# Ledger of designs, part 72: peptides against a protein of PDB entry 5EFW

Target 1, 141 residues: chain A of PDB entry 5EFW
Amino acid sequence: TTLERIEKNFVITDPRLPDNPIIFASDSFLQLTEYSREEILGRNARFLQGPETDRATVRKIRDAIDNQTEVTVQLINYTKSGKKFWNLFHLQPMRDQKGDVQYFIGVQLDGTEHVRDAAEREGVMLIKKTAENIDEAAKEL

## One batch from the design tools (peptide; made by RFdiffusion4, then SolubleMPNN)

Design b1_p19_6_s2 (from b1_p19_6, 11 letters changed)
Fold by OpenDDE base, seed 3:
Structure b1_p19_6_s2 (fold): chain B 141 residues (1-141), chain A 19 residues (1-19)
Amino acid sequence: as target 1 above (141 residues)
Amino acid sequence: SEEEEIRKKALELAKLFEK
């Protein structure tokens, strides 16, 4: 579909289901993480975490989900083959007309290095804008 | 199993985004 083929790394999760599983993944996300769609759908995204993933950063993500807020962090993630990458990650809720959270949108900007300063600011703007675009596209379905 | 049921529900919801 058009949404799947958006050339950005993103997933949509459903917090109303047990353990907030992934219900949608872009083609780019599958390519980045080296998983098939069948391996991804229905699972919590924590399978991307590994030994060097900072637990305090993961807790920030968990807190944002619990509090139904957005968050932007950088953390180490792992592909299926075990390759490490820095993930500039943005998460935000998708709300209905009543303001209730229906889904979460997660956008990933991958890199071999932890981005800093101007590069980080630019990356943050990009992934936030991407999340807004996905939100609008999804609401039209 | 519980995991299987969750996966089935997720797959069903995913179809909504495949339109």
Scores: peptide ipSAE 0.250, ipTM 0.834, DockQ to the pose 0.717
Fold by OpenDDE base, seed 4:
Structure b1_p19_6_s2 (fold): chain B 141 residues (1-141), chain A 19 residues (1-19)
Amino acid sequence: as target 1 above (141 residues)
Amino acid sequence: SEEEEIRKKALELAKLFEK
């Protein structure tokens, strides 16, 4: 499908379902995380977290979901095989015409190192732009 | 189970993005 083939790491979740499960994942996301689509659909994205994932950062993500706001953070995530990567992560709500949250869009930019300064700013701009593109594409469905 | 129901719902919703 067109949306799945967008060559960016992203998921769409449904906060109206229990535990805000993933309802859509891009091919790139599956490749990055080493999971199959069947393994992740219907699950909360917390399976990416592990021992070195900063809990305070995770709480920021949770708070953004609870408050129905966007957030951008960097955190350690793990692939299915246990490989660590720094995830520059952007999350934002997808709202309907009435302004009600329908879904969340999560975009992941992976790296071997924590990014700073210009590299971080560039990455943030990229994942935010990607999220907007996904929002527009998804709303057309 | 609740988990199975959630997964089924997610799969149904995912079909909306298969265009």
Scores: peptide ipSAE 0.195, ipTM 0.760, DockQ to the pose 0.744
Fold by OpenDDE base, seed 5:
Structure b1_p19_6_s2 (fold): chain B 141 residues (1-141), chain A 19 residues (1-19)
Amino acid sequence: as target 1 above (141 residues)
Amino acid sequence: SEEEEIRKKALELAKLFEK
């Protein structure tokens, strides 16, 4: 099956293009965010941010991109209609066989509440495992 | 525009992940 049919919320971005645009989005991600694929391809994922999104957390994401590292954070995101949700977000680089970064994989776990403690740990494990699965699947293409 | 060109490139790359 194609990557877009993976029933997880995720995107793939290309840091080699200006402003690290989204080049791929899962069906679930589109459903979550209420955007069409046409609306988001070629755009930076910052359109999910809004007034209550913590700017310090956003900076952590930016730093991870710049430093080519992974990061896991929880932040307020917004759907197209303006609905807020807590996004437990994991980002990690997809590297080629030489170790060079080709893409980034972003995985989103949505929730109506800010998750803590065991629930957060479980969510982190889930989205990290999901990212690894996507990485493996994408490398087969 | 630059944005349009980026979008085109993204669309081309996206095809690779739809296989």
Scores: peptide ipSAE 0.276, ipTM 0.827, DockQ to the pose 0.735
Fold by OpenDDE base, seed 1:
Structure b1_p19_6_s2 (fold): chain B 141 residues (1-141), chain A 19 residues (1-19)
Amino acid sequence: as target 1 above (141 residues)
Amino acid sequence: SEEEEIRKKALELAKLFEK
């Protein structure tokens, strides 16, 4: 589909369902994580976490979901084969016309290292813009 | 079922972006 072909790593989750499962994933996300679409739909994205994933960072993500706010963090994630990567991750709520949260948009920028300073700012700008583009596309239709 | 609901929502979103 058009949504799947967006050349960015992203997922859409449904917080109105138990455990906020992934209901949509881009082709790029599947390629990055080495999972099939069948393997991830209906699951909480925590399967990407592993031994070196910082628990405090994970709590920030959880808090953002609970409070229906956006958050941007960097955390260690793991592919299906167990490869580690640094995930510059942005999450934000997608609201309906009434202002109620319908979904969350999660955008991932993968890297071999933790990014800092200008590189981090650039990456954050990119993933935030991507999330806004997805949100805008949905609202304009 | 939950699985069917997820599929339905995914399809709805996909259709929106295809228009």
Scores: peptide ipSAE 0.067, ipTM 0.666, DockQ to the pose 0.330

Design b1_p19_6_s3 (from b1_p19_6, 11 letters changed)
Fold by OpenDDE base, seed 2:
Structure b1_p19_6_s3 (fold): chain B 141 residues (1-141), chain A 19 residues (1-19)
Amino acid sequence: as target 1 above (141 residues)
Amino acid sequence: SEEEEIRRKALELDELFRK
């Protein structure tokens, strides 16, 4: 449902526009990151990165975008006020009927710890399921 | 323009995913 979708942290980006800007951010995402919609629409999501964000992990995200593939990673992100959080992040392309990438879906699960084992598996299942739900809904556009 | 396109897409997605 729409309610289920808006209760998750996610963004949609447009790789067909310069620098793959955010074109949609869920209310939960805005609340988590402490940004307004006006502050982030049209921007690349890299503003969430900071001093302790692992650059190798960021490169994995960049590679996935360049190769038009999905990726799941954990990285440190920062809110507008500078608070750190661990982001269990899943990104996947949204393709049209021809198979061409139209958008990317990014789903975030926040926490105070780098999760492992069962907690990580559960989180990954959650964010991947969320991404699929978003993909299915957005096909109407 | 790019800005107009972003705004248009944002609006469409708002209709789809927001209350």
Scores: peptide ipSAE 0.385, ipTM 0.877, DockQ to the pose 0.350; fails the geometry check
Fold by OpenDDE base, seed 4:
Structure b1_p19_6_s3 (fold): chain B 141 residues (1-141), chain A 19 residues (1-19)
Amino acid sequence: as target 1 above (141 residues)
Amino acid sequence: SEEEEIRRKALELDELFRK
């Protein structure tokens, strides 16, 4: 349902605008990151990064954006108050009827620990499923 | 403008996901 979608941590970005800004953030995402909608809209999501964020992992995300592909990674992110959390992050493009990338969908699963094995696989399946649900809904625009 | 476009798209998405 729509409610189920908005209860997940996700953002939608617009790669056709300079610096691929966030154009939508779910309420759950705002709660997780401790930012207001006004503080986030129009910004690149890099504000979640901090000292312990693995730069190589960040580069994987950037490469996915540049190549217009999907990626799934796990990285340390920071809330507005500076609290660290492990972000199991999935990013995928949303294409229009012509096949051109219109938006990117970013889904976040937060945790206190870096997840491994079955827990990671389960999380990946969850965030990918969430992304697909968002993609289906957002295509109505 | 870019700002107006972001606001417009944000509104459309709000209407979609918060209805």
Scores: peptide ipSAE 0.356, ipTM 0.865, DockQ to the pose 0.317
Fold by OpenDDE base, seed 3:
Structure b1_p19_6_s3 (fold): chain B 141 residues (1-141), chain A 19 residues (1-19)
Amino acid sequence: as target 1 above (141 residues)
Amino acid sequence: SEEEEIRRKALELDELFRK
């Protein structure tokens, strides 16, 4: 349901605008990152990165955007107050009926630890499914 | 314009997903 989706951590970005800014952020995402909606909208999501964020992982995200593909990674992100968290992150393009990318969907699963093995696989399945649900709902527009 | 259309869709997304 829509309620289920808005309770997940996710953003929608618009690659058709300069620097692929966030055009929607779920309430859960705002709570997680400690930002207000006004502070987030119109910004590139890179503000979540910090000193311990792995640059090679960031490059994977950038490459996925440039190539208009999906990617799933785990990286250190920071809240507004500077609190670190591990972000199991999935990104995928949202395409129109012609196949052209109109948005990107980013889904975050947060944790205090880097997840591995079965826990990671479970998390990946969850965030991927969430992204698909968001995509399906948005197609109604 | 394209910009106006994008803005409208962004608003529609907000209406769709936000309580």
Scores: peptide ipSAE 0.327, ipTM 0.844, DockQ to the pose 0.253; fails the geometry check
Fold by OpenDDE base, seed 5:
Structure b1_p19_6_s3 (fold): chain B 141 residues (1-141), chain A 19 residues (1-19)
Amino acid sequence: as target 1 above (141 residues)
Amino acid sequence: SEEEEIRRKALELDELFRK
């Protein structure tokens, strides 16, 4: 449903613009990160990173964007007020009918701890499914 | 401009996901 869509934590970025800025952020994402829409639109999502964010994990995300592939990782992110949270993060490209990357879809599942085993598998399935739903919906544009 | 493009796309996506 539409409600289910807007209740998920996700952003859409435009890699065809300089520095792959966020062009859409869901209400849930804004609530989680404590930012307003105006504060986020047009910015690269790296503002979520902080001192304890693993740089190797960030590099995996960067590489996926550069290579136009999907990636699923867990990393520490920070809210506007500086609160840490674990982000089970999935990123995948959205391609147009010609096969060219049009957007990236980033889906976040927040938690207080690094998830493992069954919890991780369940979370990964959820965020991947969410990304696919977003991809399908965005094709209407 | 880039800013205008972002604003336009944001609006379109807003209309799509916040219906």
Scores: peptide ipSAE 0.350, ipTM 0.862, DockQ to the pose 0.328

Design b1_p19_6_s4 (from b1_p19_6, 11 letters changed)
Fold by OpenDDE base, seed 5:
Structure b1_p19_6_s4 (fold): chain B 141 residues (1-141), chain A 19 residues (1-19)
Amino acid sequence: as target 1 above (141 residues)
Amino acid sequence: SMEEEIREKAFELAELFEK
């Protein structure tokens, strides 16, 4: 089903609104980050960042949004309780039939450790595939 | 308002992804 196909940590953001706020979050994302849906809807996803979040990596994300491109990075994020986790993060634009950006899809793969090599490649493939599944499902909008 | 628009879009997306 559509639900099963996209049963991952993800958010949808709206770059057409001020500061590209989250307009949708999966239940899994809420569980991961320890926030309620009410706490995050309408907010920019930067609340996941904290002291040890690499600013250069954050800039890569910002640049991707500004340039309307996709990006895949790994960065430290924080739950509501302040728990650190390594987020293998993929972001890509959701485009309409004319090629115009409608939304952004953000997919998170959490881990206790920074992953490299085969583990990283596998994770990247997973989150990219997930993003594509979400994109396909959301084409009805 | 922006909040209303976000709420509406969230609802639409929820209906889509949770069906």
Scores: peptide ipSAE 0.224, ipTM 0.810, DockQ to the pose 0.370
Fold by OpenDDE base, seed 4:
Structure b1_p19_6_s4 (fold): chain B 141 residues (1-141), chain A 19 residues (1-19)
Amino acid sequence: as target 1 above (141 residues)
Amino acid sequence: SMEEEIREKAFELAELFEK
């Protein structure tokens, strides 16, 4: 499908469904996380969290969902096999013409290190641009 | 369209969660 052809790590969730489940996952996301679509569709994305995931950072994500706002954070996530990776994560709402939130777009940039300064800024620009591209594609194509 | 794909998936999941 058109969405599947986007070679970026991203998911789409539906906050209007119980527990804001993933309703779409990119091929790259599945490859990164080592899950199949069957394993993750219909689930909340919290399965990526683990022992070393910062709870305060997770709360920022939760707050963004609850407040229907965007957020950009960096947190430790885990693959299905238990491999840790630093996830530079951006989440933003997808709104309809009336301004109501329909979905959330979550974009992940993985790395072996916690990044700062220029590297972080570059990554943030990338994942935000990716999210905007997904939003535009979903609305216009 | 991409939006149709999203809506289709959302619909399928909605039906599942309504059971």
Scores: peptide ipSAE 0.149, ipTM 0.719, DockQ to the pose 0.089
Fold by OpenDDE base, seed 3:
Structure b1_p19_6_s4 (fold): chain B 141 residues (1-141), chain A 19 residues (1-19)
Amino acid sequence: as target 1 above (141 residues)
Amino acid sequence: SMEEEIREKAFELAELFEK
């Protein structure tokens, strides 16, 4: 599909549906997480969390969704096989012409280590720009 | 279009979760 041609790790969720399920996942996201599209569509993205995922960080994500705001965090996620990775994660709402939230865009940048300083700033800029591109593409294409 | 694809997915899921 057109959305699948974007070579970035991202999902789109629908907060108007029960438990804010994933309604789209990029091919890269599927490859990263080791899930099939069938396995994740309709599910809340929390299946990526595990024992070492920081609960306070998860709460920041929840708060952003509840408040309909964007957030950028770094947290441990798990692949289907149980492999841990550091997820530099950016979430932002997708709004309609009236300003109402229709969906959320989640962008993931994976790494083996928690990144700091310049590396983190660079990653944040990348995933934010990616989210903006997805938002614009979803509206215009 | 990308918007069309999203709408289709959203609609399909909504039918599954809504009464």
Scores: peptide ipSAE 0.158, ipTM 0.730, DockQ to the pose 0.088
Fold by OpenDDE base, seed 1:
Structure b1_p19_6_s4 (fold): chain B 141 residues (1-141), chain A 19 residues (1-19)
Amino acid sequence: as target 1 above (141 residues)
Amino acid sequence: SMEEEIREKAFELAELFEK
């Protein structure tokens, strides 16, 4: 089923609304971040950032949104209770039939450490595949 | 309103991904 295929940490944001707010969050994402759906819908995902989040990496995400391109980065994020985790994060635009960006898909792979080499490549493949599955499913709307 | 628009979109997406 669609649920089984997309049982991962992800959000969907709407760049056509002010500050590109989250308009959907998966149950897994809520469990990971310790937020309720009510707490995060309508908010920009930057609430996950904190003191040790690399600002240059955040700028890469911002640039990708501004340029309407995809990006894959790894950055420190924080749960509601303040727990740090490494977020292997993939962002890509979701386009309509005309090719215009409607939404962004953000997929998160969490870990206790920064992943490298084969582990990183495997994680990247996973989150990119997840994003494609979400994009494909969303076309059914 | 923006809030209503977000709620509506969230509902539609939830129906799609949570079934």
Scores: peptide ipSAE 0.272, ipTM 0.839, DockQ to the pose 0.352

Design b1_p19_7_s1 (from b1_p19_7, 9 letters changed)
Fold by OpenDDE base, seed 5:
Structure b1_p19_7_s1 (fold): chain B 141 residues (1-141), chain A 19 residues (1-19)
Amino acid sequence: as target 1 above (141 residues)
Amino acid sequence: MEEEIKEKAFEIDELFRKS
């Protein structure tokens, strides 16, 4: 099924609503972050940030949203219980046939380390592919 | 959580599960 094909950590956000809230979260994302669906739907995803989250990296994400572009970064995120993890994160806009942004797709690959080189490239390919799969599946929205 | 968000989440979930 489509759900099985995109069984990854991801959210969909709606930039047409105030503060670009999460409108969908995968089960895996909820498990990763230790939040319930009720706790996160309608909220901006910034609740994953914490003391060691690099603000310059966060600004890159914000800029991508503002400019309606994609971005791939690694940043420290926190679970509900306060556990830190390195998030290899990819964000891209979901556009309609006219090119207008409808949603953003955010895909998270969690790890204990900041990854580099081949491991990073492999992770980036994975999360980008996942985002494309989600984009394809969500065309009916 | 706004009802609009709940509805959208439901629609997305159904879309993924049905396709």
Scores: peptide ipSAE 0.228, ipTM 0.808, DockQ to the pose 0.409
Fold by OpenDDE base, seed 3:
Structure b1_p19_7_s1 (fold): chain B 141 residues (1-141), chain A 19 residues (1-19)
Amino acid sequence: as target 1 above (141 residues)
Amino acid sequence: MEEEIKEKAFEIDELFRKS
């Protein structure tokens, strides 16, 4: 199934609702972040941020949302238990047939270390491809 | 709104399973 094919860490958010809440979270995302689905749905994804999360990087994400563009960054995120991880994060808008933004797709690739060079490029290609697969699967929404 | 979001999440999940 499509769900099995795109079994990655991802969320879908609805920018048309107040504070761009998460309206879908993959099972892998829940496992990674240690939250239940009930704890996540309806919330803005900023709950993953913490003391060591770089604010300039967060601003890049915010700007992408405001401008309805895609962005790829690495930032420190925290699990429910407070465990830090490096999140190679890709965000892109999901548009309808008229070109209007309906949702945002957020894909996470976790690691214990900041990745660079070839490893980063490989990770970026992976999460971008994942986002495209999600976009295709969700066109009927 | 929370219930509506949960319903939407269910619809998304069902959509993915059908594909």
Scores: peptide ipSAE 0.305, ipTM 0.841, DockQ to the pose 0.431
Fold by OpenDDE base, seed 2:
Structure b1_p19_7_s1 (fold): chain B 141 residues (1-141), chain A 19 residues (1-19)
Amino acid sequence: as target 1 above (141 residues)
Amino acid sequence: MEEEIKEKAFEIDELFRKS
């Protein structure tokens, strides 16, 4: 099923609402971040950031939102309990047939280490593929 | 959270589960 194919860590946000809140979070995302769905729906995903989150990387994400473009970065995120993890993160807009942005898709690949080279390329390929699967499945939204 | 968001989340969840 589509759900099985896209059973990864991901959220969908609504940039048409104030502060681009999360409107959907996968079960895996909730498990990863240690939050309940009720705790995060309606919130901006910045709650995942913490002291060691690189602000320049965050700015890249912000710029992508503002410019309605995709971005792939690797940044430190924090679970509810404060556990750090490296997040290979891909964000891309979900556009309607007219090309207007309806949502953003954020896909997270967690790891204990910052990955480089082939491992990073593989991870990027995976999360981008996941995002495309979500985009395809969400055409009915 | 806003009721609108709850409704949208439900719609997305239902969409993914049935697809």
Scores: peptide ipSAE 0.298, ipTM 0.843, DockQ to the pose 0.375
Fold by OpenDDE base, seed 4:
Structure b1_p19_7_s1 (fold): chain B 141 residues (1-141), chain A 19 residues (1-19)
Amino acid sequence: as target 1 above (141 residues)
Amino acid sequence: MEEEIKEKAFEIDELFRKS
């Protein structure tokens, strides 16, 4: 189901390391993107971008990271084989007790179409909820 | 893959697999 896809489709990145690399990728993320875990870990998530990825949207993501804020966007991403998909993407910082950013959580909802209106609102709520669940669980890190 | 990333990945993996 859509909910199940969202709940299992995420990455964690480490902004304290050079170029904010992925340090964790869920199995569903790997399946979606067609990469192995070895191919993913240690890399910046920009490898998902391609010719039709909107650069302005990418800049919004970059700005959110730089400003240590959350962002929700939709952008074209590419699998390893070059298949395009629409990524309803939510990114938010994970902060420690002192309020310092430790990691970023990236949650993805994939689709063949750009979602709008009610479908978009629903997707956003779901991926945000997933991110919060991950944040809560990650307090043990 | 840097050793630090491997260590963190393992830690996170263990955390989420057990939950």
Scores: peptide ipSAE 0.257, ipTM 0.817, DockQ to the pose 0.306

Design b1_p19_7_s2 (from b1_p19_7, 9 letters changed)
Fold by OpenDDE base, seed 2:
Structure b1_p19_7_s2 (fold): chain B 141 residues (1-141), chain A 19 residues (1-19)
Amino acid sequence: as target 1 above (141 residues)
Amino acid sequence: MEEEIKKKAEEIDKKMLES
């Protein structure tokens, strides 16, 4: 299902390390982006951006990280081979019991076109739900 | 710790794949 596909596309980043690198990437994320795990780990996710990626949208992501808040955006990303896709992207902090940010969870829903209206709202709900599921599961450590 | 979250993420990913 759409939910199942969304649930598979995620990364975890560590804002406590320089440049908030990806420390985990799901198998589906690797498949989507056409990168190996070795190519992804330790890098900032900006490598997915390209010429048609809206810089204002990127700034929203950066601001969310800096402010330690969640954000949901839709932006053009590029695979390793240069294939463009629309990424409905949700980012949220993973906080410890004290409320301190430990990691960020990034969830991606890819598509061939920009989605709007009901489709966008549905996608947003799904990726947010996925992020929450990951967060809750991670808290069971 | 980072290693713990990595392990948990792997488990989560596996679980999602199986579902």
Scores: peptide ipSAE 0.569, ipTM 0.901, DockQ to the pose 0.113
Fold by OpenDDE base, seed 4:
Structure b1_p19_7_s2 (fold): chain B 141 residues (1-141), chain A 19 residues (1-19)
Amino acid sequence: as target 1 above (141 residues)
Amino acid sequence: MEEEIKKKAEEIDKKMLES
């Protein structure tokens, strides 16, 4: 589909369903994580976490979901084959006209290194802009 | 649940196509 083919790493989750499962994943996300779409849909995104994933950072993500707010963090994630990567991750809620959260948009920027300084700022800007683009497109109609 | 997820995904996709 057109949404799936957006060449950015992103997922859409549904916090109104048990455990906030992924309901949509881009092709790029699948390629990055080495999972099939069938393996991803209906699951909580925590399967990307592993031994070296910082639990405090994960808690920040959880808190953002619980508080229905956005968050941007960097954390170690793992592909299906166990490959580690640094994930510059941005999550934000998608709200309806009433202001109620319908979905969350998660955007991932992968890297072999922890991103810092100007590179981090650039990455954050990119993933936030991507999330906004997805939000705008998905909210329409 | 799975069917509901699929339906929602399809709805989102449809909106993206129409936007």
Scores: peptide ipSAE 0.064, ipTM 0.674, DockQ to the pose 0.304
Fold by OpenDDE base, seed 5:
Structure b1_p19_7_s2 (fold): chain B 141 residues (1-141), chain A 19 residues (1-19)
Amino acid sequence: as target 1 above (141 residues)
Amino acid sequence: MEEEIKKKAEEIDKKMLES
């Protein structure tokens, strides 16, 4: 189902390291993007961006990281082979018991179309819920 | 840095599997 796909498609990044690299990528994420785990770990997720990726949207993601807040956007991403897909993307900080940001959770919902209206709202709801589930599972790190 | 990331990834994987 859509929910199951979302729940399995995520990355975790470490903003305390230079350039906020990916420290974990789910198998589903690797399958989607067509990269190996070795190609992904230690890199900033910007490798998914390409010519048609909206730069203003990318700036929103950057700002969210810098400001240690969450963001939800849709943007064009590219697989390793160059296939374009619309990424309904949610990013949120993972905080410790003191409230300090330790990691970021990134959840992706891929599609061939830019979703709008009810479909977008549903997708956003799902990816946010997924992020919360991941946060709960990994918050002890 | 790379080794640190690897270790963290393993820890996260463990946590996700146990949840």
Scores: peptide ipSAE 0.371, ipTM 0.866, DockQ to the pose 0.286
Fold by OpenDDE base, seed 1:
Structure b1_p19_7_s2 (fold): chain B 141 residues (1-141), chain A 19 residues (1-19)
Amino acid sequence: as target 1 above (141 residues)
Amino acid sequence: MEEEIKKKAEEIDKKMLES
């Protein structure tokens, strides 16, 4: 089934609420970031950013949200304990039957290094596929 | 509205864990 094909960590955010807070976080996301669900829900995901997070990349994410478009980037994120990781991140809107944006799906693929070329393309395909699976599953009756 | 998507996401996450 569509649900069984989903295999990566993700969050759901609500852009209709102030500052587009996380309203759902998968267990694997909690394990990766070292935060509890209580610590994450209701917050903007920017708490994962730190000193080495590229601000231009963050702006790309913000622009995508503002323009209600999808975006794929790689950026440095930090766990609760301060451990750095590379986040290959894909964000896309979830639209209702009228075409209006209701939520955003954020899918993360973590790693110890910035990936390029074939590895990057493979990772991008994976996280985009995951996001589509989540979107399709959310629309199933 | 949010409760519905949260329940669906929880189900998705559960399926992910079981697979």
Scores: peptide ipSAE 0.576, ipTM 0.904, DockQ to the pose 0.125

